# Ledger of designs, part 52: peptides against a protein of PDB entry 3QIS

Target 1, 334 residues: chain A of PDB entry 3QIS
Amino acid sequence: PSLELSRREFVFENVKFRQLQKEKFQISNNGQVPCHFSFIPKLNDSQYCKPWLRAEPFEGYLEPNETVDISLDVYVSKDSVTILNSGEDKIEDILVLHLDRGKDYFLTISGNYLPSCFGTSLEALCRMKRPIREVPVTKLIDLEEDSFLEKEKSLLQMVPLDEGASERPLQVPKEIWLLVDHLFKYACHQEDLFQTPGMQEELQQIIDCLDTSIPETIPGSNHSVAEALLIFLEALPEPVICYELYQRCLDSAYDPRICRQVISQLPRCHRNVFRYLMAFLRELLKFSEYNSVNANMIATLFTSLLLRPPPNLMARQTPSDRQRAIQFLLGFLL

## One batch from the design tools (peptide; made by RFdiffusion4, then SolubleMPNN)

Design b1_p11_4_s3 (from b1_p11_4, 6 letters changed)
Fold by OpenDDE base, seed 1:
Structure b1_p11_4_s3 (fold): chain B 334 residues (1-334), chain A 11 residues (1-11)
Amino acid sequence: as target 1 above (334 residues)
Amino acid sequence: MSAEVLFEFLE
């Protein structure tokens, strides 16, 4: 069996969080026998491609002189955004197109990723006074490393932050402040807030706006700004309530005093973001007659975002654990 | 559902 490929090198320029890019190529059976093609894992890989890449179709049959179009889809979800933001991963891959009883064909994937404030740590964002696209990639790496070290120091109750000439971190990320301040100013009377989806184009505009600027106003509908806040919280590499405190939140769910003590043990940035969000959501609940928002709906929605189970426990979350998690959050909304 | 949402479900 033999194939001809119309292209073998693919470049995905300016890949962004949640923005689908597609490149197409043709494969043709230039042999005299039917062939089966498939994308196969490289040696030591579990998958035929990186998470942010897909081939469609990834396998198929070709009769002699048959041609098929293959789409290479690049999409950076919440699962790939953090490692791409840090430069730990890159828009580079090699696909192996295998022919049954034939040879392998190598496809080179390359490109560049544009960092996002989505999928960046709260600690790094608190140190980031400019839009992320204005920050050199080398400095993003340093900010994440420093953020990890400061988180560890905070958890260990170690040395007070040296009041040295290092610019004090923001109390909350500017991005989350912008989203919440917009919603507070303009969305408190918005019917079905957090219940109506945003527009995908508006979500992209909001993400790009937060990544590239410090706007006076966020573009898009209140629904899109509300959904952008949810996406931001979901894309956090560590949830607003750190994984280390997850079980303690569940255990304390019915004691509001213990719940407040657990939150007081969060790293400074996480604790500030949590308190800021809870203050906003309590304010939003005062307008329930206008926005149709109630404490149970908000607690149910935000619990999955703010109080995520650690990855090792995610598959084991019981309905009881979910109820405790909701009850924990309710104690801050009421 | 946009093609994007379908991609997130396949990850």
Scores: peptide ipSAE 0.008, ipTM 0.511, DockQ to the pose 0.021
Fold by OpenDDE base, seed 4:
Structure b1_p11_4_s3 (fold): chain B 334 residues (1-334), chain A 11 residues (1-11)
Amino acid sequence: as target 1 above (334 residues)
Amino acid sequence: MSAEVLFEFLE
């Protein structure tokens, strides 16, 4: 079997969080026999491509002189955004298009990723007084490394951060402040807030706005701004309630005093974000007659975002654990 | 309530 490929090199410029890019190419059976093609893993890889890449179709049959269009889809989800923001991963891959009893054809994927405040740590964002796109990539790497080291140090030593002349970190990320302040000002009376999905185009505009500017007003509907907050919280590499405190939150779920003590042990930025969100959500609940928002709905929604099980426990989360997690959050909403 | 009032709850 033999194939002709219309293209073997693909460049994805300016890849962004949640923005789908597509490149297409054709494969043609220029042989005299039917062939089966498939994208196959490289040696030591479990998948034929990185998590942000997909081929469609990834396998198929071609009769002699048959041609198929293959789409290479690049999409940075919450699962890939953090490693791309840190520069640990890049928009680079090699695909192996295999022919049964034939040759391997190599496809080169390249490009550049544009960092997002989505999928960036709370610690790093609290140090960013400027939009993330204005921060040099080298400095983003340093901020993520420093954030990890400071989190470890803060867990080991309740030493006050030395008041050294380094610019004081923000109390909360400006991006969270912008989202919550907008919702507080404009969305408290919004019917079905957090229950109605936003528009994908508006979500992209909000993300791009937060990545590139400090706007006076966030673009889009209240629903899109609300969903952007949910996406932001979901995309955090470390949830607002740090993984290390997850079990203690569950264990304390029915004791409001212990719940508050557990929250007091969060890193400063995480604790501030948690309190800020809870203050906002309690205010939003005062308008329940207008916005159709109730404490059980909010607790159920935000628990999955704020109080995520550690990755090693995700597959083992029981209905009881979920109910305890909801009860933990309810103690801050009521 | 101003954004400031939401921040006063953080102290």
Scores: peptide ipSAE 0.026, ipTM 0.723, DockQ to the pose 0.733
Fold by OpenDDE base, seed 2:
Structure b1_p11_4_s3 (fold): chain B 334 residues (1-334), chain A 11 residues (1-11)
Amino acid sequence: as target 1 above (334 residues)
Amino acid sequence: MSAEVLFEFLE
C-alpha cells in the first residue's frame, strides 16, 4: 500500500486558550490495493498525539484512487493551558500516519502558544501588574517558580525574607477584580445570572481582553462575564481552596469557627480571592428578588470550582463529601 | 459600592 499526502508540515500560529484552530490535508491511495490508515503512538507514547491535538478521522480505509480529508484540530482546554502557559509544553508534535503492511508517514506539527491569565496560578497573577501578554515568557517562568516558593513559605508560616524592593503583590489578581467589579456594577439585577450560558464569541473576546489589556469595561453580556469568571476559576492550576486543605474543609463543614480557621491557613492570595468572592456573592444574594440567585444555587455552583477534590480523590468523591463541601461554602454565604 | 470598597475589607 502507498499514500500521497497533500501536506506534511502544519503550523498553528497564535494558539490561544479555548480557541479552536483547524488545518486540513488530503490523503490519497496511489497504490493498487486497498489500505487501512491510522494515527499511531510513537514508541514511548500512550497516545498518537498531545492532549491539545486531534486528528479527524484518526483511522480509515481507502480504496485504490480514493481520497479522504483529514482535519488536524488544535484546542487548548483547561487540561493543557497551565503547561502551555509555563512553557513546559509547546505547540510541537510529530504524528505517525501508519499504513497496515505499509510505510509510516510523519507529520510535523509546530506553532506558537500565546499565554493566558486563564490557567495561571493566583500567586503569579498577584505579582503580574500588567496583562499577561505584556510579560516576557522568561519572566512568567520565574513568577511561577517564585509563586511555588511563596506558597510553600506561606503554608509553613515562614516570613518571606526578601521584603526587598520587589513590587508589593496585588491583594487579588486584577483579572478577578475586573470580572467581579463588572458583575457587581452591572449584573446585580441581571435575571438568571450564573444560570444562563454566555456566548462563545463573547467569552473569547473577554479572555483576549483580560490577556491583553486592563479594560475600563469588559465586553459582552453579563451572562458571558459571569461564565468567564466560572471558566477562570475552573482553569486555575490550584483551586482557590488549595488541595491540601480540601479534607479539612469537609471535616469542618458544620463548624463555622473551624471553617474560618481553615480559610485563614490558605496562602495570602488564595485567602484574599476566597474572601473577595464570598463578599461579592453575599452582595449578589441581596438582589435575589431581581437576579433569581439563591445561596444553595451559588454554593452548589461554586463548590465544584473553589473546593475541588485532589486529583487522586476525584474518582472517590461521595454524595456526602459533596454535601459537606456545599455546606462549607454556605457558611460564608449566609 | 465600588470594588475599592471590597478591597478596603481585605486590608
Scores: peptide ipSAE 0.027, ipTM 0.731, DockQ to the pose 0.644
Fold by OpenDDE base, seed 5:
Structure b1_p11_4_s3 (fold): chain B 334 residues (1-334), chain A 11 residues (1-11)
Amino acid sequence: as target 1 above (334 residues)
Amino acid sequence: MSAEVLFEFLE
């Protein structure tokens, strides 16, 4: 069996968080027999491609002289955004198109990624006084390493922040402040807030706006700004309530005094973001007659974002654990 | 409450 490929090199320029890019090529059976093709893993890989890449179709049959179009889809989700922001991963891959009883055909994928404040740690964002696209990638790496070391020191209750370090971190990320301030000013009376989805085009504009500028006003509808806040919280590498405190939140869910003590043990940035969000959500609940927002809906929605199970426990989350997590958050909304 | 009051509540 033999294949002819119309293209073998693919370049994806200016890849962004949640922005789908597509490149297409054709494969043709130039042999005399039917053939089966498939994308296969390389020797040390579990998957045929990186998490941000997909081939469609990834396998199939071709009759003699048959041609099929294959789409290469690049999409950076919450699962790939953090490692791309840090430069740990890059828009580079090699695909192996295998022909049964035939040859391997290699495809080269390359490109560049544009960093996002989405998928960046709260600690790094608290140190970032400028938009992320103004920060050199080398400095982003240093900010993440320093943020990890400060999180560890904060958890150990060691060393007061040396007053002599010239740049005090922000109390909350400017991106969270911008989103919440906008919603507080303009969305308190918005019907079906957090219940109506935003527009995908507006979400992309909001992401690009936060990555590139410090705007006076966020573009898009109140629904798109509200959904952008949810996407931001979902994309955090470490949730607002750190994984180390997850079980203690569940265990304390029915004791409001213990719940407040657990929150007081969060790293400074995480604790500030949590208190800021709870203050906003309590204010939003005062306008329930206008916005149709209630405490149970808000607690259910935000619990999945703020209080995520650690990766090792994700497969074991019970309905009882979810109800305890919701009850924990309700104690801050009521 | 202005966003400023939300920030003052964090101090």
Scores: peptide ipSAE 0.027, ipTM 0.730, DockQ to the pose 0.582

Design b1_p11_4_s4 (from b1_p11_4, 5 letters changed)
Fold by OpenDDE base, seed 3:
Structure b1_p11_4_s4 (fold): chain B 334 residues (1-334), chain A 11 residues (1-11)
Amino acid sequence: as target 1 above (334 residues)
Amino acid sequence: MSASVLFKYLE
């Protein structure tokens, strides 16, 4: 069996978080026998492609002289955004298109990723006074490394923040400040806030706006700005309540004094963001007659974002654990 | 602290 491929090199320019890109090519059976094709893993890989890439179809049959279109879809989700932001991963892959009883065909995937404030750590964002697209990638790496080291030092309670020549970090990321301040100013009376989805085009504009600028006003509807805040919180590599405190939050869920003590043990940035969000959400709840927002809805929604189970415990989360997590958050909303 | 007090502290 043999195939002819219309293209073997694919370039995905300016790949962005949550922006789907597609490149298409044709494969033709130029042989005399039917063939089965499949994308196969390379040696030591579990998957035929990186998590941000997909082939559609990834397998199939071709009769002699038959042609099929294959779509290569590039989509950076929350699961790939952090490693692409840090430069640990890149828009580079090799696909192996295998023919049964035939040869392998190699496809080269290349491109560039544009960093996002979505999927960047709270610690790094607190050090980032400019939009992420203005920050050199080398400095992003340094900021993440320094952020990790300072988080660790802060948890160990050992070293006073050396008031040395390093620019003082922001109390909260500017991006979360912009989102929350916008919602506070313009969305407190918005009917069905956090219940109505945003528009995908507006969400992309908001993401691009936060990645490239410090706007006076965030573009899009209040629903899109609200959903952008949810997406931001979901995309965080470490949730606002650090994984190390997850179990203690559940254990303390019915003791408001212990809950406050647990929150006091968060790293400074995480603690500030948590307090900021809780203050905003409590203010939003005062307008429940206008926005239809209640404490149970908010607690249920934000618990999944702020108080995520550690990856090793995700598959073991009980309904009781979820209810404790909601109860923990309710103690800050009421 | 109200949201408004936190907002003013972050400005």
Scores: peptide ipSAE 0.029, ipTM 0.733, DockQ to the pose 0.218
Fold by OpenDDE base, seed 5:
Structure b1_p11_4_s4 (fold): chain B 334 residues (1-334), chain A 11 residues (1-11)
Amino acid sequence: as target 1 above (334 residues)
Amino acid sequence: MSASVLFKYLE
């Protein structure tokens, strides 16, 4: 069997969080026999491509002189955004197109990624006084390493923040502040807030705005700004309630005094963000007659974002655990 | 404490 490929080199310029890019190429069976093609893992890889890449179709049959179009799709989800923001991963891959009883064909994927405040840790964002696109990549690495060390020190209760470091971290990320301040000012009377989806174009504009500027006003509808807050919270590498406290939140769900004590043990930035979000959500609940927002809806929605099961427990989350998690959050909304 | 009290510390 033999194939002809119309292209073997693909460049994805200015890849951004949640922005789909597509490149297409054609394969043709220039042999005299039917062939089966498939993308196969290289080296010791479990998958034929990195998590932010896919081929469609990834396998198939071609008769002699038959042609098929293959789409290479690049999409940075919450699962790849953190490692791309730090520069631990890059927009580079090699795909192996295998023919059954034939040759391997190598495809080169390259490009550049533009960092996002989405998928960046709360600790790093609290240290970041400028938009992420103004921060040199070398400083992003230093901020993530320092953020890991601060999380560990905060959990160990060991070192008071040395008051002498000239650059005090922000109390909350500026990006969360911008989103919540906008919603507080303009969305308290918005009908169906957090129930109506935003526009995809407006969501992309909001993400780009937060990554590149400190705006006086966030662009887009109140629904798009509300959904951008949900996307931001979902994309956090560590949830607002740290994984280490997950089980203690479930165990305390029916004791409001223990719940407050558990939250007091969060790292400073996480604790501040949690209290800030709870203050905002309690304010929205005062306008329930206008915005159709109720405590059970808000608790159900935000619990999945703020109180995620640790990766090792994700497959074991019971309906009882989910109900305890909701009850934990309700104790801060009522 | 209203959300407004947290806002004054970021200026």
Scores: peptide ipSAE 0.030, ipTM 0.736, DockQ to the pose 0.179
Fold by OpenDDE base, seed 1:
Structure b1_p11_4_s4 (fold): chain B 334 residues (1-334), chain A 11 residues (1-11)
Amino acid sequence: as target 1 above (334 residues)
Amino acid sequence: MSASVLFKYLE
C-alpha cells in the first residue's frame, strides 16, 4: 500500500478559545491495491491527537487511484483552554497516518494560541488590571503560580496578608464585573434571559472584546452577554465554589447559617465572585415578571456552574447530590 | 443602580 499526501505540515495561526479552525489535505492511493488508513496513537499516547485537534475522517478505505479529503479541525474547548492559557500545552502535535500493511506518514501540526480570560483562574484575573492579551505570557505564568501560592496561603493562614505596596488585587475579575454590570444595566427586563441561547458570532465578539479591551459596553444581544457569563463560569479551571468545599455545601444545603459559614471559607476572590453573582441574581429575580427568570431555574442553571463536583466524584453524582447542590444555592437567592 | 451599589455588598 502507498499514499500520496497533498500536504504534511499544518500551521494554525491565532488559535482562540471556541473558534474552530480547519485545514484540509488530500490523500490519494497511488498504489495498486486497496488500502485502509487510520490515524493511530504515538508510543505512550492513548489518543491519536491532542484534545483540541481532530481529523475527519480519522480512518477509511481507498481503492487504487481513489482520493479522499481529510479535515484537520482545531477547536479549543473548556477542556483545553486552561492548559493552553498557561502554556503547559501548545498548538503543536504530530499525527501518525498509518496504512494497514504499509508505512506511517507523519503530519506536523503547529501554530500559536492567543490567551483568553476564559479558562483563567479567578485569582490570576483578580491580579490582571489590563486585558489578558496585553499581559506578557511570562507574566501570565507568574500570575498563575503566585495565585496558587496565595490561595494556599489564604487556606493555611488566617493571617491577613500584609498590605505591602504590591498593587491590591481586584475584588472581582474585571471580566465578570463587565458581564454582570452589562446584564444589570440592560438585561433585567430581557424576556427569557438565560433561557435563550446567544449568537455564536456575538459570543466570539464578546470573548475577543473581554480578552483585548475594557469596553464601556459589551457587544451583542443580552442573550449573548448572558451566555458569555455562563461560558465564563463553565470554563473556570476551578469553579467559583472550590472543589474542597463541595461536600460541605451538600451537607449544609438545608441550613442557611452553615451555608454562609461554608462560603466564608472560600478564598477571597472566589468568595467575592460568589457574593457578587448572588447579589446580581437576587436583583434579576425582582424583575421575574419581565425576564421570566425564577429562583428554581436560576438555581438549577448556576448550580452546575458554581458548585461542580470534584473530577473524581463527577461520575458518581446522585440525583440527591444535585438536589442538595440546588438547595444550597437557593438559600442565597431567596 | 451603578456598579458601585453591587460592590457595596462586598464592603
Scores: peptide ipSAE 0.025, ipTM 0.721, DockQ to the pose 0.652
Fold by OpenDDE base, seed 4:
Structure b1_p11_4_s4 (fold): chain B 334 residues (1-334), chain A 11 residues (1-11)
Amino acid sequence: as target 1 above (334 residues)
Amino acid sequence: MSASVLFKYLE
């Protein structure tokens, strides 16, 4: 069997978090026999492509002289955003289109990724006084490495950051402040807040706005701004409650004093963000008659975002662990 | 601390 491919090189320019890009090409059976095609993993790979890439269809059957359109879809989710922000991964891949009893055809995927404040660590964002798109990529890498090292040092030494180093980190990321301040000002009376989804176009505008500017006002509906906050918290590489404290939060869930002590052990930025969010959510709960928001709903929603199980425990989270995690958060909302 | 005190925390 043999195929003709209309294109073998694909460039995805300006790939952004949650923005789908598509490139299409045609494959034609120019052979005399029917053929089955499939995208196959490279040697030692488990998947035929990187997590941010998909081919559709990824397999199929072609009669002689038949043609099929294949879509190459690039989509950066929460699962790929962090490694792309750090430059650990890139918009580069090679796809192997295999023919059964035939040849392999190689497709080259290339492009560039535009960094997002979504999927960036709280530590790095607290050091970013400017929009992430104004920060040189080299400095983003340094900020993530330094943030990792400072997190480790803060966990190990409890040493106050020496007052003499340069520009003091922000107490909370400006992006979280912008989102929460907007919601506090404009969304406290919004019916079904955090229960109604935002508009995808508005979410993209909010993300682009936070990545490129420090706006006085966030664009979009209150629902879109609320969902953007959820997406932001979900995309964090390290959750607001660090993985190291996860089990202690569960163990303390029914003791509000111990819960507060556990939170006091968070890194400064994480602790500030947690307290900031809890203060906002308690304020939002005062307007429950208007916004239909209750403590159980909020605790259930935000627990999955703020108090995530460590990656090694994600598959093992019990209903009891989830209930304890919710109870832990409830102790800060009531 | 009232939410209002936390909102001024970035100034």
Scores: peptide ipSAE 0.031, ipTM 0.739, DockQ to the pose 0.209

